# Peptides against a protein of PDB entry 4CIC, part 155

Target 1, 148 residues: chain A of PDB entry 4CIC
Amino acid sequence: KVSTKGHYGVQAMFDLAQHFGEGPVSLKSIAERQGLSEPYLEQLIAVLRKAGLVKSVRGAQGGYILAREPRDIKVGDIIRVLEGPIAPVESVSQDDPEHSLKFDFSVTKSVWEKVKKSIEEVLDSITLADMLKDAEEAQMAQGYMYYI
Target 2, 147 residues: chain B of PDB entry 4CIC
Amino acid sequence: KVSTKGHYGVQAMFDLAQHFGEGPVSLKSIAERQGLSEPYLEQLIAVLRKAGLVKSVRGAQGGYILAREPRDIKVGDIIRVLEGPIAPVESVSQDDPEHSLKFDFSVTKSVWEKVKKSIEEVLDSITLADMLKDAEEAQMAQGYMYY

## One batch from the design tools (peptide; made by RFdiffusion4, then SolubleMPNN)

Design b2_p23_7_s1 (from b2_p23_7, 14 letters changed)
Fold by OpenDDE base, seed 3:
Structure b2_p23_7_s1 (fold): chain B 148 residues (1-148), chain C 147 residues (1-147), chain A 23 residues (1-23)
Amino acid sequence: as target 1 above (148 residues)
Amino acid sequence: as target 2 above (147 residues)
Amino acid sequence: LEELLEELLKKLEEELEKEIEYD
């Protein structure tokens, strides 16, 4: 499961990708379209801006734009910025602090490292451009279902 | 991150795999070797037994055994039993109940479904027999570093 | 990302616990 932060971060970045080349988008408009609170979106955008994935445009028609083309932003890049490096399953046993899961068991650690690597590979294989294409294909498929 | 439950469940099942064919293993011995509390291990083993991954043997030399050969138990099988189906990211926003992440956004949902599928494929590609082999290879490699 | 994965897995567990309670 992706954290709420990662999920909403990808949604916000996808909204900016849909408007890429149209100029700056206001945070209010993104929040309204994506069903996000504006204060929460401000926090996400601040992190994404600091990481250089988003640019702020000043002025009367100010707002935010993607800092790069959608093809040059991976989902993995967004997730790494919001959630840090896709770290291996640190089994932080929340409930038993004394049993800090010393992942000293090399074999189980290797299993979780394989899982981590697979997640990274998937997230790095998907760009915002791929997501745009998938959305267009889905809309076309729905449009065809209405015409049949 | 795999839950503590999934992690310890895989460790306990791996311990049983290491002793497969040697007869029943006591919960106490598994708990000691794996650094688990015996009460916690009892709960895990109860779930694994109910799912048919572990068998209880009664008697003076009673304990637990794998219900199947290590090659016939995937890590994915263990995780699915302990944690249920490797569910997609249900973004249950804990903090804002009103913003139940309506995964109504089809495109973001598809990304998380791809991630889920990848996790399932990896976990289903690893058996307890594969883990045993990896452990043997690691021990051999360590043994060669000491020579 | 570790926290995200932890939160993700924790939510997976909670959902699974709910499904197990309903089955």
Scores: peptide ipSAE 0.090, ipTM 0.674, DockQ to the pose 0.039; fails the geometry check
Fold by OpenDDE base, seed 4:
Structure b2_p23_7_s1 (fold): chain B 148 residues (1-148), chain C 147 residues (1-147), chain A 23 residues (1-23)
Amino acid sequence: as target 1 above (148 residues)
Amino acid sequence: as target 2 above (147 residues)
Amino acid sequence: LEELLEELLKKLEEELEKEIEYD
């Protein structure tokens, strides 16, 4: 499960990437296109803005823009901002205090650290520009299927 | 979060790997060494047994053994048995029916599929034999620090 | 694995929420 926050954050950032260079986009328009609640999106955008991934533009044509070019924003950057550092597989939750012997099984920990590292590498390998390209390719492929 | 099942399942399988070739291990002994409740471990072992990763041995010296050599059991095999197929990032849970526009955002889905594939590759690259080796190396390294 | 990833991501969220509360 990608957290709902991570998922919607990537969607919102992707929407801003699709409109990059077209000027500021309203939260309302992003919310409508991405199927997000406007209040929820406002919270996400606030975090993303604080992290310097998004800029607010004031005025009659105000809204939000990407703070950097789509090629300079990794999916990993978005996820780290919204979810924090890709936490290691935390030990079993403290909720059962008696049996949660935090057996910090060092070998098992190393397995999960390898998984974490792999996730980070994948997310850091994908930029918003890559996502834009993939979307364009998908649209072209659909266009070809409708003409046959 | 590795599911508690996945985490403890890997621990239990690793314990069986450490005792591979020594004969059957009792659930009680595994539970004690791994800090697991015996009832919980019994559930895990039942699933692992049904999947053919563990064998039950009957008799006075009965218990459980790995069904295959540690080198022939991947961590990925254990996880797939306990958690099912590494499910793609399920779409936002159905619990909020009104706002869960399953916007099957194809591009976002592809990102998560790539992550999933990467996880599978990592878990399939690690065997119980690799874990045994890592444990031995860690013990040797600790031994060198105490001298 | 999905549950694992979900839990990982949930923990990530919880850690981030904690960092946001402390900042």
Scores: peptide ipSAE 0.098, ipTM 0.681, DockQ to the pose 0.040; fails the geometry check
Fold by OpenDDE base, seed 5:
Structure b2_p23_7_s1 (fold): chain B 148 residues (1-148), chain C 147 residues (1-147), chain A 23 residues (1-23)
Amino acid sequence: as target 1 above (148 residues)
Amino acid sequence: as target 2 above (147 residues)
Amino acid sequence: LEELLEELLKKLEEELEKEIEYD
């Protein structure tokens, strides 16, 4: 499960990727297309802007754009900005040093660290450009089904 | 974050793996060694037993054992039993077919499906026997630091 | 990502509970 924040953050960034090169898009238009509340999107965009993934454009046709090309933004970059580093399993209380519990805890921790690393590798392997390509392929496939 | 259930489930199964071949262990002893409450462990063990990962042994020396050898139990098997299949992102309501929202949702869904698949592959690559080996190696490494 | 993983695990649990109820 992607956190709601991560999910909607990727969705908002993907919307900006779809409009990349068309100029700035309004928060309202993104919110409407992605089924997000404007206030919630404003919070997400503020974080993404601070991280340098999004730029604001001022003026009558003002709004937001991707700060980089879609190929230069990984899904992992978006998730790390919104959710922070994949938190290591909060070490349960360090306090009781003596008993055998510490060793077993270390092995189980290593399993979760492997899972974490795998997730990071997958998310870092997917760019917004890859997502755009997948979307185009899916649209083409749907278009062919209506003509059969 | 692994759910508390998955975390403690793997921990309890690992305890049973450490004692595999020594006969049945009591729930109390597992709970004490793993820092779990006995009632919580009883619930976990009931699920694991129903799934055929654990067996109960009756008698004066009764308790629980792994139903299979540690090499034949994947971490993924334990997690699937306790937490179910790594749920696909709940499709938001299928209902409005017409608008562009569905397409974008499908692409984001595919990203999460790839993540899910990767998690499953990792968890299915680790057995309780692998965990036992890692524990032995860690103990050996600590032993060498004291000399 | 930790919250993400927790949510994934929670959905996994919910799906398992549903499967167990139907079985």
Scores: peptide ipSAE 0.107, ipTM 0.678, DockQ to the pose 0.032; fails the geometry check
Fold by OpenDDE base, seed 1:
Structure b2_p23_7_s1 (fold): chain B 148 residues (1-148), chain C 147 residues (1-147), chain A 23 residues (1-23)
Amino acid sequence: as target 1 above (148 residues)
Amino acid sequence: as target 2 above (147 residues)
Amino acid sequence: LEELLEELLKKLEEELEKEIEYD
């Protein structure tokens, strides 16, 4: 499970990317298109705005826009904002106080650090522009299937 | 967070790898060395045994051994046994029933599938033998710092 | 990303638990 927060955050940012250059998008319209509750989306957008990934536009055509071009926003940027730094597997020590993993098994930790690094590399390799392109290609492929 | 189960499972398997060729290791000794509760370890070992990663040896020197050489056991094998297949991020749909992610956003799903694939590749690239080697190198490095 | 990883791992656990229950 990607955290629900990370998942929906990427989804909301992708919606804003699809409308990039069209002007401000209302939270209501994003919520409707993405199947999100408007209150939940408002919380996500607040975090994303604070991080400088989204801008609020005031006025009659008020709403939200991406603060940067889709090519300049990595999925990793969104996830880091919403989920925080991929902490190393903090020692599972907190929830079961009795099973303090006494041995900071440096080797086991190194495995999880490698996994973490790989995830970061993948997420940093994908931009919102890449996602837009993938969506367009998928739509074209579906269109061709209907014409065949 | 790697699941506690996956983490401890890898740790227990690593302990068995360190003793590979020395004969059967008691659950008690693994639990003591790895800081695990013996009952919890017993559950993990039961799963690992059922999956054929561990063998039980009966007798006076009874205990557990790796079923295969450390080089033939990937971390990914251990995790898949303990955690199941690295499920694609199943739609977060279960916990908030009201927010059924209606839109199977194929694109968003593809991002998480790429992440999943990357995790699998990493875990499948690391064997227990690799972990043993890394531990030896770390011990040598510490030894050299003390000299 | 930590939460994401935690959730990924939790799903892995849940799937394993399901397999164990069926077995």
Scores: peptide ipSAE 0.104, ipTM 0.677, DockQ to the pose 0.037; fails the geometry check

Design b2_p23_7_s2 (from b2_p23_7, 16 letters changed)
Fold by OpenDDE base, seed 5:
Structure b2_p23_7_s2 (fold): chain B 148 residues (1-148), chain C 147 residues (1-147), chain A 23 residues (1-23)
Amino acid sequence: as target 1 above (148 residues)
Amino acid sequence: as target 2 above (147 residues)
Amino acid sequence: EEEELEKLLKELKEKEEKEIEYD
């Protein structure tokens, strides 16, 4: 499962990808377009910036831009930055020592490792550029000429 | 992500698979072998039984058995029974209309659908029989290191 | 601001945990 944080992070990064090359985008404008709270988006952007996926631009037309081209950012990169390593199983809180999964049944672990690998492969196969292309194709199919 | 419920459910079902053909297994014995609390296992088994993956046997040697052969139970079947449909994204509560993902960005949805499909394909490709085989192979490999 | 933020994240997480529990 992708967390809400991962989901919104991908949405925010996708919004920045749609505006790539147009200059800095304000957090307010991203929040409005993506239906996110501005405070929540500030947190996401701070993490993404620290990871080097986003750059802050200062000035009157300040805001945020992608730090790399959309083709050079995988969905997997965004998720790993926001959520850390893709864990296939919710970490049973190690804090209950009695329920230490003592039987690290190698077999059950192997099932979850296969799931993890599959998720990683999918997310690493999709770039922001791929998402932009898919959006363009979907808009063409819907016949909505959004005249910008 | 697989929930703790899904994880323990697969462990319990795998234990039943290891004892398939040996007769009914008590919940207590499963709980002890798998490191699960018996009350928690009772809840899991109740769900699995209702879904027709497990059968209850009554009597002095009563307990539980797999309702089907291990080859006829996919890991995906267990997960779907315990967790419902594999959701790739945690359902953002539709109930906050302000945070309604109004922009059901078809593109972001498509990413998560691809993830979902991939998870389903993996989980549906693994049966309890495959897990039994993998366990046997792992035991043989460990046995060869001791010789 | 950081504490309010941590609180909001915690509340979101608790809401998410509750939703998982009620689903």
Scores: peptide ipSAE 0.017, ipTM 0.741, DockQ to the pose 0.040; fails the geometry check
Fold by OpenDDE base, seed 2:
Structure b2_p23_7_s2 (fold): chain B 148 residues (1-148), chain C 147 residues (1-147), chain A 23 residues (1-23)
Amino acid sequence: as target 1 above (148 residues)
Amino acid sequence: as target 2 above (147 residues)
Amino acid sequence: EEEELEKLLKELKEKEEKEIEYD
């Protein structure tokens, strides 16, 4: 499962992608457009900035921009930055020491590894540019429905 | 992410698959073999039983069995029973009413739907029989042929 | 700042867990 952090992080990055080339976007404007709290967005952006996915621009027209072109940012990159390695299973706290029964969880582990790989493949196949294209296509499709 | 419930549920179901055809297995024996607490396993088994994936057998040799052959139980079936629909994103509580900004989350939603579909495809491609086969292959590779 | 973020994330997670228990 993608966390709320991952979800909103992708949303914020997508907003920045939509405004890519238009200059710096304020956190306030992103928050307003994406329905995010500004404080929460500040935290997300701080992480994304530290990871080099976002750049801060200083000044009166300051704000944030994508650090790379939308085509060069995968959804998987965003998720890995915000959530770390895609864990298909919530880490069962291995800390129950007593049941040292080395049950060969190898098989169940392999299932989750397959799930992980599949998630990674999907998320790494989608760029912010792909998302922009999908948004444009969706808008065109909606526009055509208003003309019928 | 698969919850702990889903993880242990698959583990318990796999234990039942390993003993399929041998008769009813006690919860205690499953718990011991799978490193699960017996009370937790009781809760899992209750859900799995209600969903018709497991059957209870009564009597002195009572316990639980798979309700279907291992080949007829997908990992996806187990997960859907225990966790409900595979949600690729933790349900952002839609309940924050104020941000009614119908932001066309359609695009972000579509990303998560693709992830969901991919997870479902993987989990539905794996049966308990496949897991049994993988376990046998792993045991053979480890050279632990108990003769 | 990192500790505050971890706290907020933990609080959010605990809220989500509670909401899931009550729904």
Scores: peptide ipSAE 0.016, ipTM 0.742, DockQ to the pose 0.043
Fold by OpenDDE base, seed 4:
Structure b2_p23_7_s2 (fold): chain B 148 residues (1-148), chain C 147 residues (1-147), chain A 23 residues (1-23)
Amino acid sequence: as target 1 above (148 residues)
Amino acid sequence: as target 2 above (147 residues)
Amino acid sequence: EEEELEKLLKELKEKEEKEIEYD
């Protein structure tokens, strides 16, 4: 499962991709367009900036931009930055030593590794540029439905 | 992400698969072998039984068995029973009406639908019989390393 | 900032866990 953090992070990065080349975008404007809490978005952007996916621009037209072209940012890159390695199973908290029999149940582990690999392959196959293209195609399709 | 419930559910079902054809297995024995809390396992088994994946057998040799052959139970079937539909994203609670702008952001939704489909395909491609085979192969490989 | 984010994420997770317990 992608966390709410991962979901909103992808949404915020996609907003920045839509404005790529137009200059810096304010957090407020991203928050308004994407329906995000501005304080929450500020925290997300801080993490994304530290990871080098976003750049901060200072000045009167200050804000944030993508640090790379949309084609060079995979959805998987965003998720890894925000959530770390894609874990297919929620880590059973190691802290219950008694019932945490590390049954390194190799077979069940292999199932979850296959799921993990599949998720990674999907998320690494989708760039922000692919998302932009999909959005444009969807808008064109809606435009055609209104003219018919 | 598969929940702890899904994880332990697959583990318990796999234990029942390993004993398929040997008769009913007690919850206690499953719990001991799989490192599960017996009360927690009882809850899991109740759900799995209600879904028709497990049968309860009464009597002196009572316990639980798989309701179907291991080849006829997919990992995906177990996960769907325990967790419901595979959701790739945790559902943002609908209850905050103000900031839940239903930006049905079709594009982000499409990303998560692709992830969902991929997970479903993987989990539906693995049966308990496949897991049994993998376990046997792993045991054989370990046996060959010790000799 | 990272600690505040972890705290917020933990609070969100705890809210989601509570909502799951009440359903």
Scores: peptide ipSAE 0.017, ipTM 0.740, DockQ to the pose 0.045
Fold by OpenDDE base, seed 3:
Structure b2_p23_7_s2 (fold): chain B 148 residues (1-148), chain C 147 residues (1-147), chain A 23 residues (1-23)
Amino acid sequence: as target 1 above (148 residues)
Amino acid sequence: as target 2 above (147 residues)
Amino acid sequence: EEEELEKLLKELKEKEEKEIEYD
């Protein structure tokens, strides 16, 4: 499962992709368009910036831009930055030694590794450019439904 | 992500599959072999029983058995019973309206639907019989390394 | 600002862990 953090992080990165090449976007404008709280978005953007996926631009027209082209950012890259390595099973916190998922059972471990691999393959197959294309196609399809 | 409940549920069902055809297995014996607490296992088995994946046998040699053959139980069936529908994103509890994942963004929703489909396909492709076969192959491979 | 952020994230995580314990 992807956390709320991962979900909103992908949404924020997609907003930046939609404005790529138009210059810096303010956090306020992203928050308003995406229905996110501005303080929460500041936290997400700080992490994404530290990971080198987003750049800060200073000045009167300052804000944020993607650090790379949308085609060079995978959804998997965003998720790995925000959540760490994709884990198929929720890691029970290491602090409860009795309920440490002793993944000692090799067969069940192999099932979860297959799930992990499938998730990674899907998320690494989707770029922000692919998402932009899908959005354009969806808008065109809606536009055609209004003209029929 | 699969919850701890899903993980232990699959482990318990796999233990029952290993003993399929040998008669009823006690909860105590499953708990001991799988490193689970007996009270936790009772809760898991109660849910699995209600869903018709496990049967209770009463008597002096009572316990639990799989309700179907291992080949007729998918890992996906176990997960859906224990966790409900496979969701790729953690549903923020509906009770916080401000943080309700307004999945209103069609494009991000489509990404998560692709992830969901991929997880479902994997989990529905693996039966308890497949897991039994994999365990046997692993034991044989270990046996050959000791010779 | 970074310390307040870590504190808020920790409080959110603790709330989520408590909700899992009560369900």
Scores: peptide ipSAE 0.015, ipTM 0.729, DockQ to the pose 0.044

